# Designs tried in a protein design run: peptides against a protein of PDB entry 6J54. Part 86

Target 1, 223 residues: chain A of PDB entry 6J54
Amino acid sequence: NENLFASFIAPTMMGLPIVTLIIMFPSLLFPTPKRLINNRTISIQQWLIQLTSKQMMAIHNQKGQTWSLMLMSLIMFIGSTNILGLLPHSFTPTTQLSMNLGMAIPLWSATVFTGFRYKTKTSLAHFLPQGTPALLIPMLVIIETISLFIQPVALAVRLTANITAGHLLIHLIGGATLALLNINTMTAFITFTILILLTILEFAVALIQAYVFTLLVSLYLHD
Target 2, 42 residues: chain B of PDB entry 6J54
Amino acid sequence: QFQFTGIKKYFNSYTLTGRMNCVLATYGGIALLVLYFKLRSK

## One batch from the design tools (peptide; made by RFdiffusion4, then SolubleMPNN)

Design b2_p9_5_s2 (from b2_p9_5, 6 letters changed)
Fold by OpenDDE base, seed 3:
Structure b2_p9_5_s2 (fold): chain B 223 residues (1-223), chain C 42 residues (1-42), chain A 9 residues (1-9)
Amino acid sequence: as target 1 above (223 residues)
Amino acid sequence: as target 2 above (42 residues)
Amino acid sequence: ELLLALLLL
């Protein structure tokens, strides 16, 4: 069973951790534009960033728009790491819960603290929904407080679970396909077709999870 | 616009100020209960 | 907005 989780072990070279280099590698794929008319790849990247920035910042005021750089860098980082993680024999840092918690907790804390600092009345009032019966107020405030503290955990676990589950499914179905090639070619072809469809789905999931993670952070900022 | 009179003006679930006061009252009550039990153990 | 966050969860 060690082979199932071998891809999730932090890689080391000569006793030194390579994880730092792997995390920094996606930054090399997004060079800064230097020309008025850039390469097709850079133009597509800029177009995608502009579209996503317009969609995410449409719900924010001018003060919230100052977070645009942070949110766009976050979605590009998570998205690129997730896509690179789908390469064979690659290590995906976002499969590590420690990394995702390390991103989720500070960002969540920053959004909550910013909310309490600039909109104290609205933030405190958010713990009690409108129209709540008087007898349910104390219980509902407690539940809403607990719900708030679950948010960073849910944010990190969602990303970790979806990416990890996808990698495990690809590994298991891929292994099953190889095992069935010598037993029944027809069933192996069916499992191989499922594997192809699953890999396409995982590309979509990789981008969706990056978007959802960033969107939820943005939404917590806006409230 | 809801017109509230008396205590309901300050503690209601419809107005922003009323909701805030209800939340603060709830946290204050919990803090007092925790303080009471902590002092009782001594 | 919180309801939207819960829906996206």
Scores: peptide ipSAE 0.042, ipTM 0.848, DockQ to the pose 0.030
Fold by OpenDDE base, seed 5:
Structure b2_p9_5_s2 (fold): chain B 223 residues (1-223), chain C 42 residues (1-42), chain A 9 residues (1-9)
Amino acid sequence: as target 1 above (223 residues)
Amino acid sequence: as target 2 above (42 residues)
Amino acid sequence: ELLLALLLL
């Protein structure tokens, strides 16, 4: 069992933490354009950023669109770290709940406080859905208040659980495939096929979870 | 679209102002209850 | 928005 969770231990080299370097590494994969007509790779990256930016910021007014740079940097950071984390024997920072809470809590609090500062009436009214029967009002306000405080936890746990579970499944099925190679080649081939399909699924999950994380932060900002 | 009279004008679940007032009244009621039990325990 | 957030959970 210790070998199974070894990939989730923070790496150190010569007693120095390399986690900081691993977190900064994805930023090197996205250089800033310097030309009117850029390289094909940079052009595709900028095109993807523009498409995702237009889709995510379509629900926001001009004031909310000021957050576009931060939200796009967030999705690129989480997405790139998740994809790089699928490399063999790599450490994924987003498997650490502390990392995800460290992103979720400040972003959530910033959106909530921004809502209360600029749209106080609408933000307070959001604790009570429209058309609620009078007898249910006190209970529903309490439930909605509790729901608000669960949002940053749900945001962090969703990302952590999905990425961690994916890594665990790849390790388990990979280990089973290697064990079955010495017992039955046909069953090993079946498990290997499942492993390939699972890895493709995890690539999709890695991108989807980055998008969902950023989208939910964006939705909380809509207030 | 909704016309309310009396207390329902200020406390309703349909208008923005009415919803806000209901939320504030709920929080105020809870705060008073907590304060009452805290003072009674002394 | 809350319903959408619940659906994405």
Scores: peptide ipSAE 0.052, ipTM 0.843, DockQ to the pose 0.030
Fold by OpenDDE base, seed 2:
Structure b2_p9_5_s2 (fold): chain B 223 residues (1-223), chain C 42 residues (1-42), chain A 9 residues (1-9)
Amino acid sequence: as target 1 above (223 residues)
Amino acid sequence: as target 2 above (42 residues)
Amino acid sequence: ELLLALLLL
């Protein structure tokens, strides 16, 4: 059991937490463009950023578009960390619930407070769905308020659970493949195929979770 | 556009203002209840 | 509905 979760332990070197370096590492992968026509890799990155930015900000009004930089940085950060986490013996900070809560709570709070500050009427109205019967109003408002407070937790847990579960599955199936190599090569080949498919899936999940996280934060702005 | 008269004009689940007022009324009611029980317990 | 779908994802 301890071997299964060993990859999720915060790494330390000489008693000092190396987690800070791991968190900062993805930022090095995205250099600032200096030329009008950049290298193929940088141009592809910029193109992807522009596409995602355009897609995410299409939902927002001009005021909501002020969050574009923050949301794009967030998706790039989470996405890059998740992808890098799929490397063997790598530590993914996004597997730590504390980190995800540390991102989710402030961002959620900022969006909620921004909504209440600039669109008080709309924000308050969101606690009551349109067309609800009069008798259900007080109970529904209470439920909606509770739901609001669960949002940052759900946001963080979703990211943590999906990434952690993927890593665990890769580890388990990987271990099974190694164990089966000496027992039955044919079954080992099958499990290895599953491992490959799962790894491909986890790459997709890594990006999707980053996108969903940022998108949900974006949606909480309520335009 | 829904046309409401009387109290329904201010407290309805269809208009934005009506929904807001309903939410505020519910929170106000809860706050008053909590305050009442708090003052009663002391 | 979209929000719900995203929440369930």
Scores: peptide ipSAE 0.040, ipTM 0.845, DockQ to the pose 0.029
Fold by OpenDDE base, seed 4:
Structure b2_p9_5_s2 (fold): chain B 223 residues (1-223), chain C 42 residues (1-42), chain A 9 residues (1-9)
Amino acid sequence: as target 1 above (223 residues)
Amino acid sequence: as target 2 above (42 residues)
Amino acid sequence: ELLLALLLL
């Protein structure tokens, strides 16, 4: 049982936490373009960023578009960390709830504060859905207020749970395949096939969770 | 599209201003209740 | 509704 969760322990080298280096590592994969015609890899990256930026920022006005750089960096960071985490014997920082809360709470607070500052009327009105029966107004306002404070937690937990669950499932099925190799080769082959399909799914999940995290932050900004 | 008269003009769940006022009224009411119980305990 | 759906996702 301890071996199952060993991959989620923050790695240390000679007593020094190397988590900081792991968190910073994805930044090296996205160098700034320095040429008019960049390498194919950089061009593809820039194209993806531009495509995602256009899609996500389409809902925002000019003031909201100032967040484009932050949101694009966020999605690239989470996406890259999640993908790198699927490499064998790698540590995924986004499996740590503390990491995700550390991102979610400040971003959420910034979006909420920005909303209250520039769109006070609309932001306050969001605590009461349109068309609510008069008798339910006080209760629903309270519920919506609680819901607001749950948003950063839900944002962090969603990312953490999905990535962690994927890793756990890969480890469990991977361990099962190894155990079955000496028991029944045919069953081991089936479980191995499932493992391959699961790993492909986890690559998709890794990107989707990065997108959803960033999208929800963007939507909270839009209010 | 919506015609409101009287108190419903200011407190309604359909207009933006009405919704805002309802939210503020709810928070104000809760604050007053908390204040009441706090002062009563003293 | 879309936000709620995304929140539940």
Scores: peptide ipSAE 0.047, ipTM 0.852, DockQ to the pose 0.031

Design b2_p9_5_s3 (from b2_p9_5, 5 letters changed)
Fold by OpenDDE base, seed 3:
Order: C-alpha cells, then sequence, then structure tokens
Structure b2_p9_5_s3 (fold): chain B 223 residues (1-223), chain C 42 residues (1-42), chain A 9 residues (1-9)
C-alpha cells in the first residue's frame, strides 16, 4: 500500500529538501508586466486577477481593500500549486496538512485580531445571534466560540482533503483502468472515461478550493 | 427601533450593545466559575 | 449568513 501514498512523501535530493524549490516554483509562472501591451498569456493573467480582485474586494471597506495584495497572492499561490499538482509524478504541497494549517492559522488569527481591534463591539456581538432567547444565551455563546476556533482547522482540512482525495481517486481509477485492459476492454474503456471526467473535475476543484480558501479568509476579515 | 427599559436595555439579544454585554457577562461568569474552582482546590 | 453557507461547502 506504500504506492498509494508515495506521491505525498516530501521529496529529497541528496538529503536536501526539494520542497522549498517546489513551493517557490509557481512564482516563476507569474512574471511582472514590463510593457504597455503584454503578450497574450500575461494579458489573460492580469485580466483574471483584475476580475477576481474586483469580486473579492467589493465587500470590503477602504481598510479591507488593503488586504487585496495578500488575498490575490494567496489565491494565485494555492491555485497554481493545485494545478501544478495535477501533473503526472508531481508533488503537491497543498496535500500536506501542515502547510495548509501553516497558512490558515496565521491568516485566521490576523483577521480575527483585526476584527477585534477595529470593530470590537461588532466582533463581540457576533458571538450571539440576534433574537436569541435569554435562557439560551450562555450555551449559544459557548457554541459560537467553539465554532470560531474550528474555522482555521476546517479551512485547512477542507483544502487538504479535497486535493488529496482527488489525487487518490485519479490514482485508484487509473490503476484500475490499467488492470482491466487485459481482463475486459469494455470495462476498461468505461473506467478510462470516468478517469477523464474526474481529471477535468479535479482541475475545477483545484481552482474552486483556492477560491473558497481565499474567500473565507476574506469573509473572516469582513465579518 | 426596539425600546428597552431597565436591565433589558443593557442586556438584550437585539441591540448591538446588548449582545456585546451578554457575551461579556457570559465570559465573565465562566471566568468567575473557573476562578472559584481553582481557589477551591487550594 | 453567507459565511455559514460557505462553511458547509
Amino acid sequence: as target 1 above (223 residues)
Amino acid sequence: as target 2 above (42 residues)
Amino acid sequence: EILDALLLL
């Protein structure tokens, strides 16, 4: 069963960790524009960033819009790493829960702290839903407090689970397709069709998870 | 606009200030309970 | 409300 999880082992070369280079690699795919009229690839990238930035920052005030650079860099980082992770024999850093927790906990902490700093009354009031019966107030405040602390864990686990599950499914169905090629060609064709559809779905999931992760961080900031 | 009188003016689940005070009162109560049990063990 | 809906996703 070591072959199922072999793709999730952190790669090392000559005892040195290559993970640092893998994490830095996506930055090379997004060069800074130097010309007034850029090539088609850079123009499309800029257009996508502008569209996503307009959508995400529409809910924020002037102070919240200062987070635009952080949020756009985050979505580009997660999105690019997830897409690159779908390449054959590639290592996807976002399949590591440690990495996703390392992103989720600080960002969540920063948004919560920012909320308490600038909107103390609203942030404290958020622990109690409007119109709660008096007898349920203490219990509901406790539940809402627990819910708050689950947010960074849920954020990290959601990303890790969705990306990891997708990779495992592609591996398993791909392996099943190869095994069935010599047994039953018709069933192998069916499983291969499923594999293609699943691969297309995983490209969509890779982008959606990047968007959802960034959007939730943004919403925690806005409340 | 809800018109609250007396204690309900400060502790209610409808106004922003009332909700904040309820949350603070809840945390304060929990802190006092924890303090009580901690001092009781000594 | 939107946050709660997205948490379920």
Scores: peptide ipSAE 0.204, ipTM 0.869, DockQ to the pose 0.030
Fold by OpenDDE base, seed 4:
Structure b2_p9_5_s3 (fold): chain B 223 residues (1-223), chain C 42 residues (1-42), chain A 9 residues (1-9)
Amino acid sequence: as target 1 above (223 residues)
Amino acid sequence: as target 2 above (42 residues)
Amino acid sequence: EILDALLLL
């Protein structure tokens, strides 16, 4: 059982936390373009960033578009870390709830504060859905207030749970496949096929969770 | 589209201003209740 | 409404 969760322990080398280096590693995969005509890889990256930026920032006004750099860097960071985490024997920082809370809480607080600062009336009005019956107003305002404070937690937990669950499932199915190799080869082949399909799914999930995390932060900013 | 008169003009769940006022009134009420119980315990 | 739906994902 300990072997199942061993991959989620923050790695250390000679007592030094190498997790910092792992977190910084994805930044090396996205070098700053220095040429008018960049390499194919850089061009594709820029195209993806531009496409995602246009789609995600379309809901924001000019003031909100100032967050585009931060949001694009966020999605690239989470996406790259999630994808790299699917490599064999790799450590995924986003499987750590502390990491995701460390991102979610400040970003959420910044978006909420920005909303209250520039759109005070709208932000306050969001605590009461339109058309609420008069008798339910006090209770619903309380619930919406609680819901607001749950947002950063839900944001972090969603990312953590989805990525962690994917890793656990890969380990479990992988372990089952290895165990079945000496018991029933046919069943082992079936489980291996499931493992392949699952890994493909996890690549998609890795990107989707990065997108959802960033999108929700963006939506909180928009209010 | 919405015509409100009296208190409903300022406190309603349909207009932006009305919703804001309802939220502020709710928070104010809660704050007063908390203050009341805090002062009562002393 | 969209936000609430996304929160359920």
Scores: peptide ipSAE 0.227, ipTM 0.871, DockQ to the pose 0.031
Fold by OpenDDE base, seed 2:
Structure b2_p9_5_s3 (fold): chain B 223 residues (1-223), chain C 42 residues (1-42), chain A 9 residues (1-9)
Amino acid sequence: as target 1 above (223 residues)
Amino acid sequence: as target 2 above (42 residues)
Amino acid sequence: EILDALLLL
């Protein structure tokens, strides 16, 4: 059991947390453009950023578009960390619930407070769905308030659970393939195929979770 | 556009203002209840 | 509705 979760232990070197370096590493993968026409890799990155930015900000008004930089940085950070986490023997910071809560709670709070500050009427009205029967209003308002407070937790847990589960599955199937190599080569081949398919899926999940995380944060702005 | 008269004009689940007022009334009521029980217990 | 759907992911 301990061997299964060994990859999720925060790594330290000589008593110093190397986690800080791991968190900072993705930033090195995205250099700032200096030329009008950049390298193919940088141009593709910029194109992807522009596409995602346009897609995410299309929902927002001009005031909401001020969050574009923060949201784009967030998606790039989470996405890059998730992808890098799929490397063998790599530590994925997003598997740590503490980190995800550390991102989710402030961002959620900022969006909620921004909503209450600039769109008080709309924000308050969100606690009551339109067309609810009068008798259900008090209970529904209470439920909606509770739901609001669960949002940051759900946001963090979703990311943590999906990434962690993926890593565990890869580890389990990988271990099974190795164990079956000496027992039955044919079954080992099948499990290996599953491992490959799962790995491809996890790459997609890694990006999707980053997108969903940022999108939900964006949606909490309520435009 | 929904046309409401009387109290329904201010407290309805269809208009933005009505919904807001309902929410505020709910919170106000809860706050008053909590305050009442708190003061009663002391 | 979109929010609810995304919450299920």
Scores: peptide ipSAE 0.207, ipTM 0.867, DockQ to the pose 0.030
Fold by OpenDDE base, seed 1:
Structure b2_p9_5_s3 (fold): chain B 223 residues (1-223), chain C 42 residues (1-42), chain A 9 residues (1-9)
Amino acid sequence: as target 1 above (223 residues)
Amino acid sequence: as target 2 above (42 residues)
Amino acid sequence: EILDALLLL
């Protein structure tokens, strides 16, 4: 069991938390453009950011577009950390539930608070779906209230579970392939093929989870 | 636009104001129940 | 409705 979870232990060097450096590392991959005409890599990066920004902010009004910088920084951070976490022998901070809760709870609370401040009537009315029969109103309001408080937990757990499960599966199948190399080469080849397909899937999952996390935060803001 | 009369004007599941009032009424009812049991325990 | 669907993912 210790060998399976060894990759999820927060790394330290001489007792100092190197995790801080790992979390800060993705920021180095996104340099601020200085020139009017940037190089190819920065231009492509800016283009991707603009495309994702247009897609995510299409549902928001002018007030909601104020959150564009926050949401884009969030998706870039989570996406980059998830992709970097797929490198061999790398630590993925987003596999830690504490980190994901640390992101989910403040963002959720900020969106909920913003909703109540600027759209009080609409936010309160959101606890009751339209067209609910009169007898079901009290129970449904309670359920919707509970659902609201589950949102930050579900947001954090979804990201943590998907990334962690993917890493564990890659580790297990990778270990199985190595063990089978000396036993049955044909079976090892099959497991290796599965490993390749799984790694491709995990790259997609890494990006999708970053998108879903940011999108849900955006939707909570929009209500 | 929905036309409601009486108490349905203020407590309905179709209008924005009606939905808000229903939510506030439910929370108020729960708060009163909690207060009742708290006072009863003393 | 979209929010509810995404919450299930």
Scores: peptide ipSAE 0.237, ipTM 0.867, DockQ to the pose 0.030

Design b2_p9_5_s4 (from b2_p9_5, 5 letters changed)
Fold by OpenDDE base, seed 2:
Structure b2_p9_5_s4 (fold): chain B 223 residues (1-223), chain C 42 residues (1-42), chain A 9 residues (1-9)
Amino acid sequence: as target 1 above (223 residues)
Amino acid sequence: as target 2 above (42 residues)
Amino acid sequence: DLLEALLLL
C-alpha cells in the first residue's frame, strides 16, 4: 500500500523542500515572446493561449475580461504541471489537495466577493432559482448557500481526485505488466496495451482538468 | 414582464429584485431566529 | 448551472 502512494509524497532533499522548484519549473517552459514571428513551438503555444483565452473570455463581459490574465496563467500552470506529472518518477503538485485548495479557495473567494461587490443584486438572486414556489424559498436558499460553500472544495477535490486516480491506475497497470512478463507474455502484452491507452487518456484528462478548473473559476464570476 | 401587485411585487421568485428580497428576507429571518435562541439560552 | 452540473459529473 505504501508503494502505491510513494509517488505522492512531497519530495525533499537534505531536508529542504524541492517541491518549490517543481512548482516553479513549468514557468520555464513558457518563455516570453521577443519577436513578432517566433519559433514554431512558441507560436503554437501563443496560438493555443489565444484560442483558449478567446474561448474562455467569450462568456464574460468587459469587466470579466480583466480576469483573463489570471485565468490563462492558471490554466497554463495546472495544465503544464499535470502533463509533466505523467513523466515517470515525477511529482505532480496538483495531486496534493492542499495545493489545489490553496488555489481554489482564494480564487473562488475572489470571484464570489467580486460578484457581491459589483453585482450584488444578481449575486443574491442566484441563491434563489427563478420560478421556485414560495413555500420552498427558504429551504432552497439555504441549500444554495451550502452549495456555494462546497464549490471550492469540489473544485479542488475534482482536480486532485482525477489526477491522483490517473497516476494510481498507471502505476497499478504498469506494475501488473511487469509482474506478468514472467508469468504470461501474452497477457502482459494486453495489459501493456491498456497502459498505453490509459496513458493517452491521462494526457487528455490532464488538460481537461486544467480547463475545467479554470472554467469553473471563470463561471463563478457570474459575468 | 411579470406584473405583480402588492407584496408579490417585492417578494417574488421571478424578478431579480423580488428574488433578492426573498433571499434577504430568508437570511434575515434565520438571523433573527438564531439571535432569538441565543438570547433565550442566556 | 447546467454546464456546472455536467462538469461536476
Scores: peptide ipSAE 0.219, ipTM 0.859, DockQ to the pose 0.029
Fold by OpenDDE base, seed 5:
Structure b2_p9_5_s4 (fold): chain B 223 residues (1-223), chain C 42 residues (1-42), chain A 9 residues (1-9)
Amino acid sequence: as target 1 above (223 residues)
Amino acid sequence: as target 2 above (42 residues)
Amino acid sequence: DLLEALLLL
């Protein structure tokens, strides 16, 4: 079991924290354009960023659209780190709950405080759904208040759990495949096929979780 | 669209202002209850 | 909703 979780230990070299370099590495994959007509790879990247930006920011007014740069940088960061984490023997920073809480809590707090500052009446009214029977009002306000404080925890745990579970399954099925190669070749082939399908699924999950994380932060900002 | 009179004008679950007032009243009530129990325990 | 289904993955 100790070998199974070895991939989730923060790497160090000569006592120096290599984690900082791993976190910074994805930024090198997205260079800033310098020409009117860019390289094909850069052009595709910019096109994808523009499409994602238009879709995510469509629900926001002009004031909310000021957050576009931060939200796009967030989705690119989480998405790239999750995809790079699927490489063999790689360390994924987003498997650490501390990392995800470090992103979720400040962003959630910023959205909540921004809502209370610029739209105080609407933000306070959001604690009570429309059409609630009078007798249920006190209990429902309490539940909605508790729900608000669960949001940053759910945001961080969702990302951590999905990425960690994916990594764990790949390791388990991969280990089972190697063990079965010396026992039954046909069964090993079946487990290997499952491993390939699972890795493809995890690539999709990695991108979806990055999108969902950023989208939920954006939805909390809508207030 | 909704016309309310009396106390329902200020405390309702349909208008924005009414919902806000209900939330504030709930928080105020809880705060007073907590304060009452803290003072009673002394 | 699609978002709820994606959250269950």
Scores: peptide ipSAE 0.220, ipTM 0.850, DockQ to the pose 0.026
Fold by OpenDDE base, seed 4:
Structure b2_p9_5_s4 (fold): chain B 223 residues (1-223), chain C 42 residues (1-42), chain A 9 residues (1-9)
Amino acid sequence: as target 1 above (223 residues)
Amino acid sequence: as target 2 above (42 residues)
Amino acid sequence: DLLEALLLL
């Protein structure tokens, strides 16, 4: 059982936390473009960023679009870390709830504060859905207030749970495949096929979770 | 589209201002209740 | 509504 969760322990080398280096590593994969005509890889990256930026920031006004750089960097960071985490024997920082809370809480607080600062009336009105029966107003306002404070937790937990669950499932199916190799080769082959399909799915999940995390932060900013 | 009269003009769940006022009134009420119980315990 | 749906994902 300990072997199952061993991959989620923050790695250290000679007592020094190398997790910091792992977190910083994805930044090396996205170098700053220096040429008018960049390499194919950089051009594709810029195209993806531009496409995602246009789609995600379309709901924001000019003031909200100032967050474009932060949100794009966030999605690239989470996406890259999630994808790199699917490499064999790699550590995924986003499997750590502390990491995701460390991102979610400040970003959420910043978006909420920005909303209250620039759209005070609308932000306060969001605590009461339109058309609520008069008798339910006090209770619903309380519930919506609680819901607001759950948002950063849900944001972090969603990312953590989805990525961690994917890793656990890969380890379990992988372990089962290895165990079945000496028991029943045919069943092992089926399990291995499932493992391949699962890994493909996890690549998609890795990107989707990065997108959802960033999108929700963006939506909280928009209010 | 919505015509409100009296208190409903300021406190309603349909207009933006009305919703805001309802939220503020709710928070104010809760704050007063908390204050009341806090002062009562002393 | 969309936000609520996304929160359920």
Scores: peptide ipSAE 0.219, ipTM 0.864, DockQ to the pose 0.031
Fold by OpenDDE base, seed 3:
Structure b2_p9_5_s4 (fold): chain B 223 residues (1-223), chain C 42 residues (1-42), chain A 9 residues (1-9)
Amino acid sequence: as target 1 above (223 residues)
Amino acid sequence: as target 2 above (42 residues)
Amino acid sequence: DLLEALLLL
């Protein structure tokens, strides 16, 4: 069963970790624009970033809009790493829960702390829904507090689970297709069709998970 | 606008200030309970 | 509301 999880092992060369280079690689795919009229690829990238930035920052005040650079860099980082992870024999850093927790916990902590710093009354009031019966107040406050602390864990686990599950499914269906090629060609064709559809879905999931992760961080900031 | 009188003015689940005070009172109560049990063990 | 919907995703 080592073959199922072999793609999730952190790669090393000569005892040195390559993971640092893999994490830095996506930055090379997004060069800074130098011309007034850029090439088609950079123009499309800028257009996408502008659309996503306008959509995400529309809910924020002027102070919240200062987070635009952080949020756009986050979505580009997660999105690019997820898409690159769909390449054959590639290592996807976002399949590592440690990495996703390393992103989720600080960002969540920063948003919560920012909320308490600038909107203390609203942030504290958020622990109690409006119109709660008096007898349920203490229990509901406790539940809402627990819910708050689950947020960074849920954020990290959601990203990790969705990306990891997709990779495992592609591996399993691909392996099944190869095994069935010499047994039953018709069933192998069906499983291969499923594999193609699943691969297309995983490209969409890769982008959606990047968007959802960033959007939730943004939403925690706005509260 | 909700008109609250007496203690309900400060502790209610409808106004922003009332909700905040309820949350603070809940945390304060829990802190006092924890403190009580901690001091009781000594 | 939006947060709750996204948490279910």
Scores: peptide ipSAE 0.174, ipTM 0.860, DockQ to the pose 0.029

